# Ledger of designs, part 139: peptides against a protein of PDB entry 3C66

Target 1, 189 residues: chain A of PDB entry 3C66
Amino acid sequence: KSWANLFEKNDFFFRYKFYLEITAYTRGSDEQHLKWSGLVESKVRLLVMKLEVLAGIKIAHPFTKPFESSYCCPTEDDYEMIQDKYGSHKTETALNALKLVTDENKEEESIKDAPKAYLSTMYIGLDFNIENKKEKVDIHIPCTEFVNLCRSFNEDYGDHKVFNLALRFVKGYDLPDEVFDENEKRPSK

## One batch from the design tools (peptide; made by RFdiffusion4, then SolubleMPNN)

Design b2_p25_7_s3 (from b2_p25_7 with D2E A3F N14K T18K M20F V22F)
Fold by OpenDDE base, seed 4:
Structure b2_p25_7_s3 (fold): chain B 189 residues (1-189), chain A 25 residues (1-25)
Amino acid sequence: as target 1 above (189 residues)
Amino acid sequence: EEFEGEPFLSTNPKLENKPFVFTLL
């Protein structure tokens, strides 16, 4: 079966029990975010390759498109909150305290001139080789190497006040609402 | 299959990193 059939949105977020989320954050300009997120996205394939060779990982499949969002982010504390709460259905409701930037509201004066946090999120679906009920999987090294690779590309990407990168391991039933269409039911536990 | 842990890695020094070591149940 062609790789193309694996990347239909509706099947991807129901296919795996576990996902690795990779989010690039930028508190700055859209241009800064485009460069940063584009770099991160370009390196995801290298992370996938490193995950696929681990004995405990049967499959690591990247979703082809990033999810993009932006929030009004007036303070560093708001930026920290976004990075802490984003990427899990359990915690994403905390982001309702922030103004989501949309195509409908982006021209409002209060939003147009406001500091923004930009987010681009990539997903990797994971299937594990579970031989025993207690198999320990360690993906810390590949994930750390990936983060270091992205941050070392340009000195500016070391400034955590502007640029951040997070990796989160989530269960399929705890994926953010953004990955599902309005008519789709979230996977059950 | 139950997953124990909430692995998290961030470049933000204010956020607590949790090792990407997990047990599949």
Scores: peptide ipSAE 0.629, ipTM 0.916, DockQ to the pose 0.806
Fold by OpenDDE base, seed 5:
Structure b2_p25_7_s3 (fold): chain B 189 residues (1-189), chain A 25 residues (1-25)
Amino acid sequence: as target 1 above (189 residues)
Amino acid sequence: EEFEGEPFLSTNPKLENKPFVFTLL
């Protein structure tokens, strides 16, 4: 089956039991975020290639479209909270304390000039080679190398007050609500 | 299939990183 058919949103988030989420965060301008997220996105294919050669990984398939969101982020503590709580259905309800920026509200005076945190999230669906009961899979090295590769591209990306990058391993039933359409039922355990 | 662990890696020094080592059950 062609890789092209795997990029249809409707099947991707139901196909795998496990996902790797890659989120680029920017507390700054939209221009800063566009450069940072574009760099991270450009390196995802290198991470996929490194994952696919691991003995415990059968398949690593990237979803090609990033998920974009932004929040009003007046404090560094709010920015920390976003990075801690985003990317899991169990914890994402904490983000309801922040103002989500939308096309409908972006021109409001209280939102337009407010400090913002921008998020771009890429997903990789994972299938594992389970040969033995209690098989351990270690993907720490390729994930760390990926983060270091992104941050080393420009010295500005070392400023964790502005630019951050996170990787999260998530079960399909614990994916954020943003990946599902309003009429889609979340996968069960 | 039970999965043990919550692997998490962040560049934010205030957040605790959890190793990307997990056990498939």
Scores: peptide ipSAE 0.632, ipTM 0.917, DockQ to the pose 0.818
Fold by OpenDDE base, seed 3:
Structure b2_p25_7_s3 (fold): chain B 189 residues (1-189), chain A 25 residues (1-25)
Amino acid sequence: as target 1 above (189 residues)
Amino acid sequence: EEFEGEPFLSTNPKLENKPFVFTLL
């Protein structure tokens, strides 16, 4: 397969058992989100490089296209709920309590003028060097360094009322529905 | 279940962070 085919959606979300999700959140303007998410996305390669050198990591493969969504987010509690529930199939149904912004509804008066939370999510497929059952893997340092790197770029990104960044380790069968096409079945447990 | 643990890191101080330490099964 050409290297180009590795960056196509293709079977990426079926290829790995484990994924690292990196989500940039912005409760503010689309312009604020574009700057924030663009920064985060620009640093993902550095995280990949730090993961690849760990003995327990065999492969860290980034999916290069972000997944983007936005919700009407009238309260800080709604913004917290989004950050808590997003990124896992088992919890994402809680987001149905919020209004997803779509191309069909974005011009509705109630949505157009509403406060919004914007989400951009990057995925890294992970393969591990499993020698023994019950092998302990520690990727805390690279992940923490990545978060600190993104937040330290501009002092404004320290304002958690506006800008947030989350990393989640997810099993392939628990990936959000957004990564699959309507005709695709999610991986089995 | 293919690993034990629920690694999660957020910049939101209201959310519980769980270290990215997990046990493969």
Scores: peptide ipSAE 0.630, ipTM 0.916, DockQ to the pose 0.855
Fold by OpenDDE base, seed 1:
Structure b2_p25_7_s3 (fold): chain B 189 residues (1-189), chain A 25 residues (1-25)
Amino acid sequence: as target 1 above (189 residues)
Amino acid sequence: EEFEGEPFLSTNPKLENKPFVFTLL
C-alpha cells in the first residue's frame, strides 16, 4: 500500500496500537529549528527502512507531516519540562503551565521577543509480528543509530541547551491531543 | 497491558533513557 494513502490523518492515528514518536526540540530561533527539524525529518525514512527489516516488525509507516508547536520557554527548567512531559497524553497537561505560541498571540510584546522552544514531531505507526506470547522486540539499535545520525550531522546539534531529539514509544490511546481533531474520540485502552 | 516497558531515548542528559526493548503481552 502506498504511503500516500495513509495520509488521512484521522485514520492513521487509529490504525495502529503502537507509535514511535520522534520529536526535534529547539530552544532558540525559528531558523535554528527549521534547520534542525528539517534534518531530523529528512532522516526518518532511514529509520523506517531499518525498522521494516526487523523480523518482529510487520509494518512501520510514517505519518509524513510533522506536528509543529512552540512555547514561551524562559528557563532551562521549562525546556526540560517540555521534553519530559510532551508526547504522552498522561503527562502533556503539565504543558498548560507554559504559554503556547499561536498565530493570535505571537505578536504580543511579552511573546515576540521571549525565548521559545520549538517542537516538531514525526510519528511512525507500528504493527508487530507476534507469534509467541512474551516475545521481546528490540528496536534500540536502529533508534540509537538514528539519533546519532542526526546529531553527528553538525557539531552544533551536540548543544543540548539548544537542540534536542527524543524518541518515545507510545500506545495509541496515549497519543498527544494534537494528533486528534477536537471532535475525535481517543482510541480506547 | 499490551506490552511491558516504557522505551524512551533523549539527547537531553537530564532525562532518563529507557532501552527500546519491550515485551509484548
Scores: peptide ipSAE 0.626, ipTM 0.913, DockQ to the pose 0.836

Design b2_p25_7_s4 (from b2_p25_7, 7 letters changed)
Fold by OpenDDE base, seed 1:
Structure b2_p25_7_s4 (fold): chain B 189 residues (1-189), chain A 25 residues (1-25)
Amino acid sequence: as target 1 above (189 residues)
Amino acid sequence: EEFEGEPFLTTNPKLENIPFVFTLL
């Protein structure tokens, strides 16, 4: 069965208690972001393969479509704030201080030529083979190898003023609002 | 099952990295 046919979008974000969130950030052009995010997306399957072979991982299931967003990002501090606050429901309200770029507003003179931060976010649903309390799960090596693989692909991706990559371990109840439809209730704790 | 910790890995040198090691509570 194709992974694409296994879960409707709505089922995916309710199915797992835990998610690995992978976000590619670009403060630059849309063309720069397309190249960077496309590279990151192309490597996610390698990370999944590395996770699946770990004894503590029962399931690592990627959501096949990235989530795309962009903000007006006039300063480096704004770009840092985006990278700090994005990807968690607890903190994402801080992004309301920034202007979200939409199809409706993108042609406004104040937005069109403004510096932008672009975000592409991929999700991996995780289930664990943990029977004993106080057992540790260590996925640090494959996550670090993934980040290094993406960043080392081109020297330009070493410029953290333009390109960034983050991985976040997120609980299902703390997923960003973007993953749910307007009428959907977030998973409870 | 709940895990302790909020692992975070980033290429941004201004943000703190938290190892992807978490303990089942």
Scores: peptide ipSAE 0.689, ipTM 0.948, DockQ to the pose 0.823
Fold by OpenDDE base, seed 5:
Structure b2_p25_7_s4 (fold): chain B 189 residues (1-189), chain A 25 residues (1-25)
Amino acid sequence: as target 1 above (189 residues)
Amino acid sequence: EEFEGEPFLTTNPKLENIPFVFTLL
């Protein structure tokens, strides 16, 4: 089935048991984040192509829309916490300690000029060719190559105080709340 | 069918990387 037919369906986050999350982080300006996230997004198709040729991967389908959020991030410890806790329903409640930036609050004096962490997240739905119990899937090489490709594009993207990139393997029942509409029920285990 | 492991790869040197190797249970 063409990828184009997947993008039209509102069932992407119910279709797969497993997802690969790719998050670009920026603690800096909106302009810095736009350049960084745009670069990462432009390389996702290369990662998909590398995954699809692996014997253990049956399907790797990207969701084309990024999920975007930003938080007030006054300290490096806050930025570390965001990178540690984001991307899993089990841990995302820790982010409630930070101020989420919204269209409604972005002009508030305490938020407007505050240091911010920006997040852009891409999702890949995964299906596996596993017939035997205890079979191992190894996708470490293509994931590492993808990270290195993004970071090597510009020397500035090596500054981990500003720019970061993370990949997380997530089960469908542990996807972040942001991927579901208010009326959608989270997948069961 | 469930996979064992929670693989995690990050560029932040303060966070632990978990290799993208997981096992079907």
Scores: peptide ipSAE 0.657, ipTM 0.930, DockQ to the pose 0.836
Fold by OpenDDE base, seed 3:
Structure b2_p25_7_s4 (fold): chain B 189 residues (1-189), chain A 25 residues (1-25)
Amino acid sequence: as target 1 above (189 residues)
Amino acid sequence: EEFEGEPFLTTNPKLENIPFVFTLL
């Protein structure tokens, strides 16, 4: 396969058993989100580099296209719920309580002027160098450093009422539905 | 092979952080 085909959606979400999911959240304007998510996305390569040098990591492969969504988010509790439930198939159904913003509904009066939470999600496929059962993998330091790097870029990104960043370790069978096409079956356990 | 744990790191102070340390089962 050409190197170019490695960055196509193709089988990326079937290739790995484990993924690192990186989500930038913004409860504010689309402009605020564009700046925040763009910053986070620009730093993902640095996280990949830090992961690749760890002995327990065999492969850290970024999927270069972000997944983007937005929800009507009238309250801080809704924003917390989004951040808690998003990014896992087992929990994402809770988001059905919120109004997903779509191209079809974005011009509706109830949606157009509503407070919104914007999400941009990046994925890193992970393969591990693990020979023994009960071997521990520790990637906490690189992940923490990445979060701190993103947040330290601008003091405004410290305001968790507006800007958030989350990293989630996700198993392939528990990836969000958004990464699969309608005709694709999610990986089995 | 499966890993135990669901590591989660967030900047939201209201949500629990789970360290990115996971164990192969």
Scores: peptide ipSAE 0.657, ipTM 0.934, DockQ to the pose 0.826
Fold by OpenDDE base, seed 4:
Structure b2_p25_7_s4 (fold): chain B 189 residues (1-189), chain A 25 residues (1-25)
Amino acid sequence: as target 1 above (189 residues)
Amino acid sequence: EEFEGEPFLTTNPKLENIPFVFTLL
């Protein structure tokens, strides 16, 4: 089967029980975010390759498109909250305290001139070769190497006040609402 | 099959990192 059929949105977020989320954060300009997120996205394939060779990993399949969002982010504490709460259905409701930037509201004066946090999120679907209860999966090294690779590309990407990168292990039933269409039911536990 | 833990790695020094080591339940 062609790789193309693996990347239909509707099947991807129901196909795996487990996902690795990779989110690039930028509190700055859209141009800064485009460069940063584009770099991170360009390196995801290297992470996939490193995961695929691990004995505990049966499948690591990247989703082809990033999910993009932006929030009004007036403070560093708001930026921390976004990074803490984003990427899980359990915690994403905390982001309702922030103004989501949309095509409908982006020209409003209160939003247009406001500091923003930009997010680009990539997903990797994971399947494991683990059959025994209490068996451990260790993917810490590849994940750490990936983060270091992205941050080391440009000195500016070391400034955590502007640029951040997070990886989250998430269960399919705890994926953010953004990955599902309005007519799709979230996977059950 | 379910995994125990919610591994999290971030470049933000204010947030706690949880190692990407998890156990199958």
Scores: peptide ipSAE 0.684, ipTM 0.947, DockQ to the pose 0.823

Design b2_p25_8_s1 (from b2_p25_8, 15 letters changed)
Fold by OpenDDE base, seed 5:
Structure b2_p25_8_s1 (fold): chain B 189 residues (1-189), chain A 25 residues (1-25)
Amino acid sequence: as target 1 above (189 residues)
Amino acid sequence: MSYTIFEANLEFEDLIVYIPEERKK
């Protein structure tokens, strides 16, 4: 990794007070996830463009790379739990009940052939027009249009048992641990 | 405080973000 890339990462997750998280979920094969997450990622720029034109949004800045993770996911209930708990520091500790798949453990017999949930998460940093006394911003329309765009691309993506998509608005102090290095201090309130 | 749209559950709540003028430390 270049120095510039490291700096951009570190600055990005400390620069904004607010973030929009876009997570593509797949309970299936790695190939299925690659296609689904790739599609979602390819459309993020369109969402950014729609956010930028909202009167209350000063800046919508996408992070350049997705965060990737996968868990052993033996049941549908586990899959629902992942979707509920992921994306917030307050709730992510619940994911410790599941086995995180890593490069070190992926070849273990108990993990290799186990059902898995794959996650790819994109981040958008948000700055708002406070100077214009804009006290509230509704981002529902752009977000809904984005979800519909992704889901309508292929009929196979209509299978909610396999493919899912979530958007989460999060404050900087509540970002998941994955966005910070071990030696970095989480932003405070 | 966080707001989430879960397409898996067909939940599309309005994401209305309230922006305070003051930054919290």
Scores: peptide ipSAE 0.031, ipTM 0.594, DockQ to the pose 0.085; fails the geometry check
Fold by OpenDDE base, seed 1:
Structure b2_p25_8_s1 (fold): chain B 189 residues (1-189), chain A 25 residues (1-25)
Amino acid sequence: as target 1 above (189 residues)
Amino acid sequence: MSYTIFEANLEFEDLIVYIPEERKK
């Protein structure tokens, strides 16, 4: 059972050429993030359903596990930088300038009480219909509806200084390192 | 090569994904 699950997980990020990343950001408390990210994650399946019925999309397959990370985020500029750089292999190295919060360092005085940005990311693998000569797919409507659904749930989520939500369309070879095991080779172009 | 949409932009910008023929499965 464990081996089968491992292989299935490993195959997910190699199976598709295209992925939609859904990232919930919180610059605040872990409790705030838990509520925000939990809400976003709970709505992902609704987005999947809306994507699947689009003529240009053959498959929209969610990866069920969220990817979690947090950084010391002393300034709003840092928070903006995180949102700008996260989610792409090409740009994620910029995050190395920030202090990653880990189980090993989270109790350090300089980290424990520091402002933090929390990230939770969900992934949807996308396969497109080849029969349609259309080389483009418009997913604006379902994505907009999804964001509106999440943001409208609580008035507090309208505070962009604290809560943010981003969708990123990413090619498989440009997925963040977090989705691959240390021994896995990144997909080629 | 990556297209990012923040929620603030969704009201004003269409998310159109272009898929080259060579990249289609």
Scores: peptide ipSAE 0.032, ipTM 0.554, DockQ to the pose 0.096; fails the geometry check
Fold by OpenDDE base, seed 2:
Structure b2_p25_8_s1 (fold): chain B 189 residues (1-189), chain A 25 residues (1-25)
Amino acid sequence: as target 1 above (189 residues)
Amino acid sequence: MSYTIFEANLEFEDLIVYIPEERKK
């Protein structure tokens, strides 16, 4: 199957037991986020390639479309909270404390000029070679290399107050709600 | 368990994926 066929949402978020979430965070301008997220997104394929060659990984398939969201983020603490809570169904409800920016509300005065955190999330579906009961797969190296690659591209991306990058390993049943359509049932454990 | 990895707090252990034993149903 060509890589192209894997880019369709179809059953992507039901196909794997495990997912690697790559989220680019920006607390700044939309332009800043576009550059940052665009860079991160452009490098995801390299991460996939590095993951695929690991003996413990049978399959690493990217979902090529990023998931976009933005929140009013008035404080640095809010930004930290977003980074902590986002990416897991178990914790994402905490984000309800923040104002989600939508097309419907983005022009409201209280939102338009508010500091914002932008999020772009890429997903990689993972299948593991389960040959032995206690097999650990170390993805430290490829993930670290990926982060370093992204962060080192521009000196500005070293500013953690503005730009952040997180990788989250998530089980399919704990994927954020954003990946499912309203009519889709979340995968069971 | 979901593992969140931030480069600022990257611990080696955080990037180790434990393959859960397929619970034989």
Scores: peptide ipSAE 0.028, ipTM 0.579, DockQ to the pose 0.093
Fold by OpenDDE base, seed 4:
Structure b2_p25_8_s1 (fold): chain B 189 residues (1-189), chain A 25 residues (1-25)
Amino acid sequence: as target 1 above (189 residues)
Amino acid sequence: MSYTIFEANLEFEDLIVYIPEERKK
């Protein structure tokens, strides 16, 4: 990692109070995930543009690189659990019940031939132009449009058993551990 | 104040963010 990249990453995940997480899920082959996640990633800037024009949003800033992980995922229930628990520090510990695929273990027979769930997550930092508790920002429309845009690109992406897409709004202190380096302390409230 | 949109879930909840008073992070 270059120093510039480290500083950019560190600054990004401490800069905002709120983040939108965009996660592409694939329970299938690496090739399937590459196509699906690549498509989703290619459309993130369009979502950013739609968010920026909302009156309550001052800044929508995408992080440049996706976070990628994969788990052994033997059952559909496991796949649902991953989608439910991933993306929040509060819930991500549940993923410890599954085997994380790493460069060190990927060649093990029990892992190599196992069904896998692949995850690629993009982050958008959000700064709101709202200081009062009574004001709200509804980002449902741009998020829904984004999902529809991704899903409509190919008929194969309609198979929810294989391909899924989730958007999660989280606070900075509840970001997943993956966004922080070992020596970094997560933001507080 | 955490909201999630799952495409696999037929129940689409509105993602409405109520911004709390500014706190130190």
Scores: peptide ipSAE 0.028, ipTM 0.568, DockQ to the pose 0.085

Design b2_p25_8_s2 (from b2_p25_8, 13 letters changed)
Fold by OpenDDE base, seed 4:
Structure b2_p25_8_s2 (fold): chain B 189 residues (1-189), chain A 25 residues (1-25)
Amino acid sequence: as target 1 above (189 residues)
Amino acid sequence: MSYRIFEANLEFDDLIVYIPEVEKK
């Protein structure tokens, strides 16, 4: 079972040229994040369905599991930086300025009591109808509807100081390092 | 035969959407 999961993971992030990343951000408690990210994750299937029916989209395939990370996030500026830089290999190095929370360091006093930003990221692999007639694909509409759906679920989720949601369209070669194993070669352009 | 993905940058106070324009000819 573990090997099958690894193969599925590895194949998924090499299978598509394009990916849509959906990241739920929470600057607050773990409990707040669990509720928020859980909601977002529960709605991803609806987004997939809306993407699949677009004429220019051949496949919209969600990855089954979220990627989870957390950072020490002492300021609002740090939180904005995380949201701006996360989700792209091109920009993710900026996150090195922040302390990544790990199982090894989470009990350190400076980390344990620090404000944190929690991240849960879902991935959708996208394949487009490139061999068909000239098509225009605009995923803005389904993405906007998805965001509205998530944000409108509870009034608390309107607090952008705590809860945020980002959708990032990325190419396979620009996926974050987190999706690859240490020994895996990043996809080329 | 070509496809075009429209660029959309939606900036709401509580939302960040990055959608680059991609064209295949």
Scores: peptide ipSAE 0.037, ipTM 0.581, DockQ to the pose 0.046
Fold by OpenDDE base, seed 3:
Structure b2_p25_8_s2 (fold): chain B 189 residues (1-189), chain A 25 residues (1-25)
Amino acid sequence: as target 1 above (189 residues)
Amino acid sequence: MSYRIFEANLEFDDLIVYIPEVEKK
């Protein structure tokens, strides 16, 4: 029985207090992004395995489907802004300054040939088992190993002007709007 | 909850990992 059938989308983003977001960024072609994001996505299971064995992590469950978005990204500064602001409800409103590419507007002349930033985001729900108030769970090591694994796969992925990767730890109430349906109420703090 | 920003992969200056200090409240 595939893991996909067990989690209705709606329950996943309400089930955990904490999430690890893994976002692959590409400022380039759709083809470049498909290769980059596909690689990152293929390695998420390895990260999960490394997280599960850490002291203080009780559960690490990946969401099976990536979230995809793209923005018109005319400058490198815009690309940096996207990377800084994306992935948090608190900061994502800053992205309203950029043109979101949609199926409805993608054929517009101003958008069709414009430089674009592509985003693919994977989510891992985390449950922590911290018995002692002083116990700190440091996920630095597995996250670093994951990044190194992805970046070292192809020399082209070393070009930070094109390819980027971010891991963000987010509370459930601060998840991006994209993970919720229009009629869903965001988790309260 | 305090978040630590760490740059992953010294070979790639562009990667940011936001790691929380997870303390049990």
Scores: peptide ipSAE 0.046, ipTM 0.552, DockQ to the pose 0.050; fails the geometry check
Fold by OpenDDE base, seed 5:
Structure b2_p25_8_s2 (fold): chain B 189 residues (1-189), chain A 25 residues (1-25)
Amino acid sequence: as target 1 above (189 residues)
Amino acid sequence: MSYRIFEANLEFDDLIVYIPEVEKK
């Protein structure tokens, strides 16, 4: 397979045992989210470069495009719940309590003018060097630098009521349903 | 198992990943 093909959806979410999820959250306007998520997305390649040089990481490959979703989010508690529950198959069913915004329902009166939380999620597939019995990898520095880089870009992004950023380490069998097609079976443990 | 890292709660130990030497079941 060519290097370019490693970034295609075809088998990306089956290729690795481990993934790093990077999610940009916005409780505000779609315009605010486009700016915030676009910034975060633009910096993912820098994070990949920093991960690749770590001794414990054999491969760090980003998926080419973010996954986009939005929910009606009436309260701050709902926004906290989204951030807590999103990104894992084990917990994502809790999000069913919220109204998912779709192209089919976005013009409904109850949805159109409702407060919304927007999510953009980037994925990095990870392969680790398990040779020499290395069972621990510290990715604190590159991840912290990444968060700081995104937050420091604009003073407006300091408002945690609107803009948030989360990283999640996930095993392949616990990836969110959004990464699989309806006809695909999720990886087993 | 999933590890969540939010910027407001970033601690040194939160970004230490333990890799099991087990094959995928």
Scores: peptide ipSAE 0.033, ipTM 0.595, DockQ to the pose 0.096; fails the geometry check
Fold by OpenDDE base, seed 2:
Structure b2_p25_8_s2 (fold): chain B 189 residues (1-189), chain A 25 residues (1-25)
Amino acid sequence: as target 1 above (189 residues)
Amino acid sequence: MSYRIFEANLEFDDLIVYIPEVEKK
């Protein structure tokens, strides 16, 4: 499978049993988010490179297109909830309590000037080496290095009230709905 | 099972992937 094929959605979200979700969160302006998410996105390939060299990882393939969403986020508690609930099919329904910002509603008076949380999510598909034993792969080092790299780039990114970065290890059947088209069936266990 | 790791937790949490399972230390 060529990297070129990963630029297209194709069957990316069906190819792997496991995915690493990298979500950049911003509770602030769209400009702030653009800078933050852009930085995070620019570093994803470095994380991929670090993952690929781990003995237990056979393949680490990034889906190159970020998934974008934004919610009205009036409180810090809402922002925390978004961070907790986003990224898993099991929990994402909790986000229905918040107003999703869409192209159709973004100009509504109640939404236009409301505080917002912006989300940009990158996905890495993971295949592991299985050698007739329980395999153990520790990915905390490359993940931590990645987070530190992003957070240390600008002092402003240390403000957790505004900027957050989360990594979620997710099984394919628990991927968020956003990665699937309406006509696609969610992967089974 | 899904494991979410926030930046604040990455320093203190070990994410270990067990095939096919994953756990924190």
Scores: peptide ipSAE 0.039, ipTM 0.589, DockQ to the pose 0.128; fails the geometry check

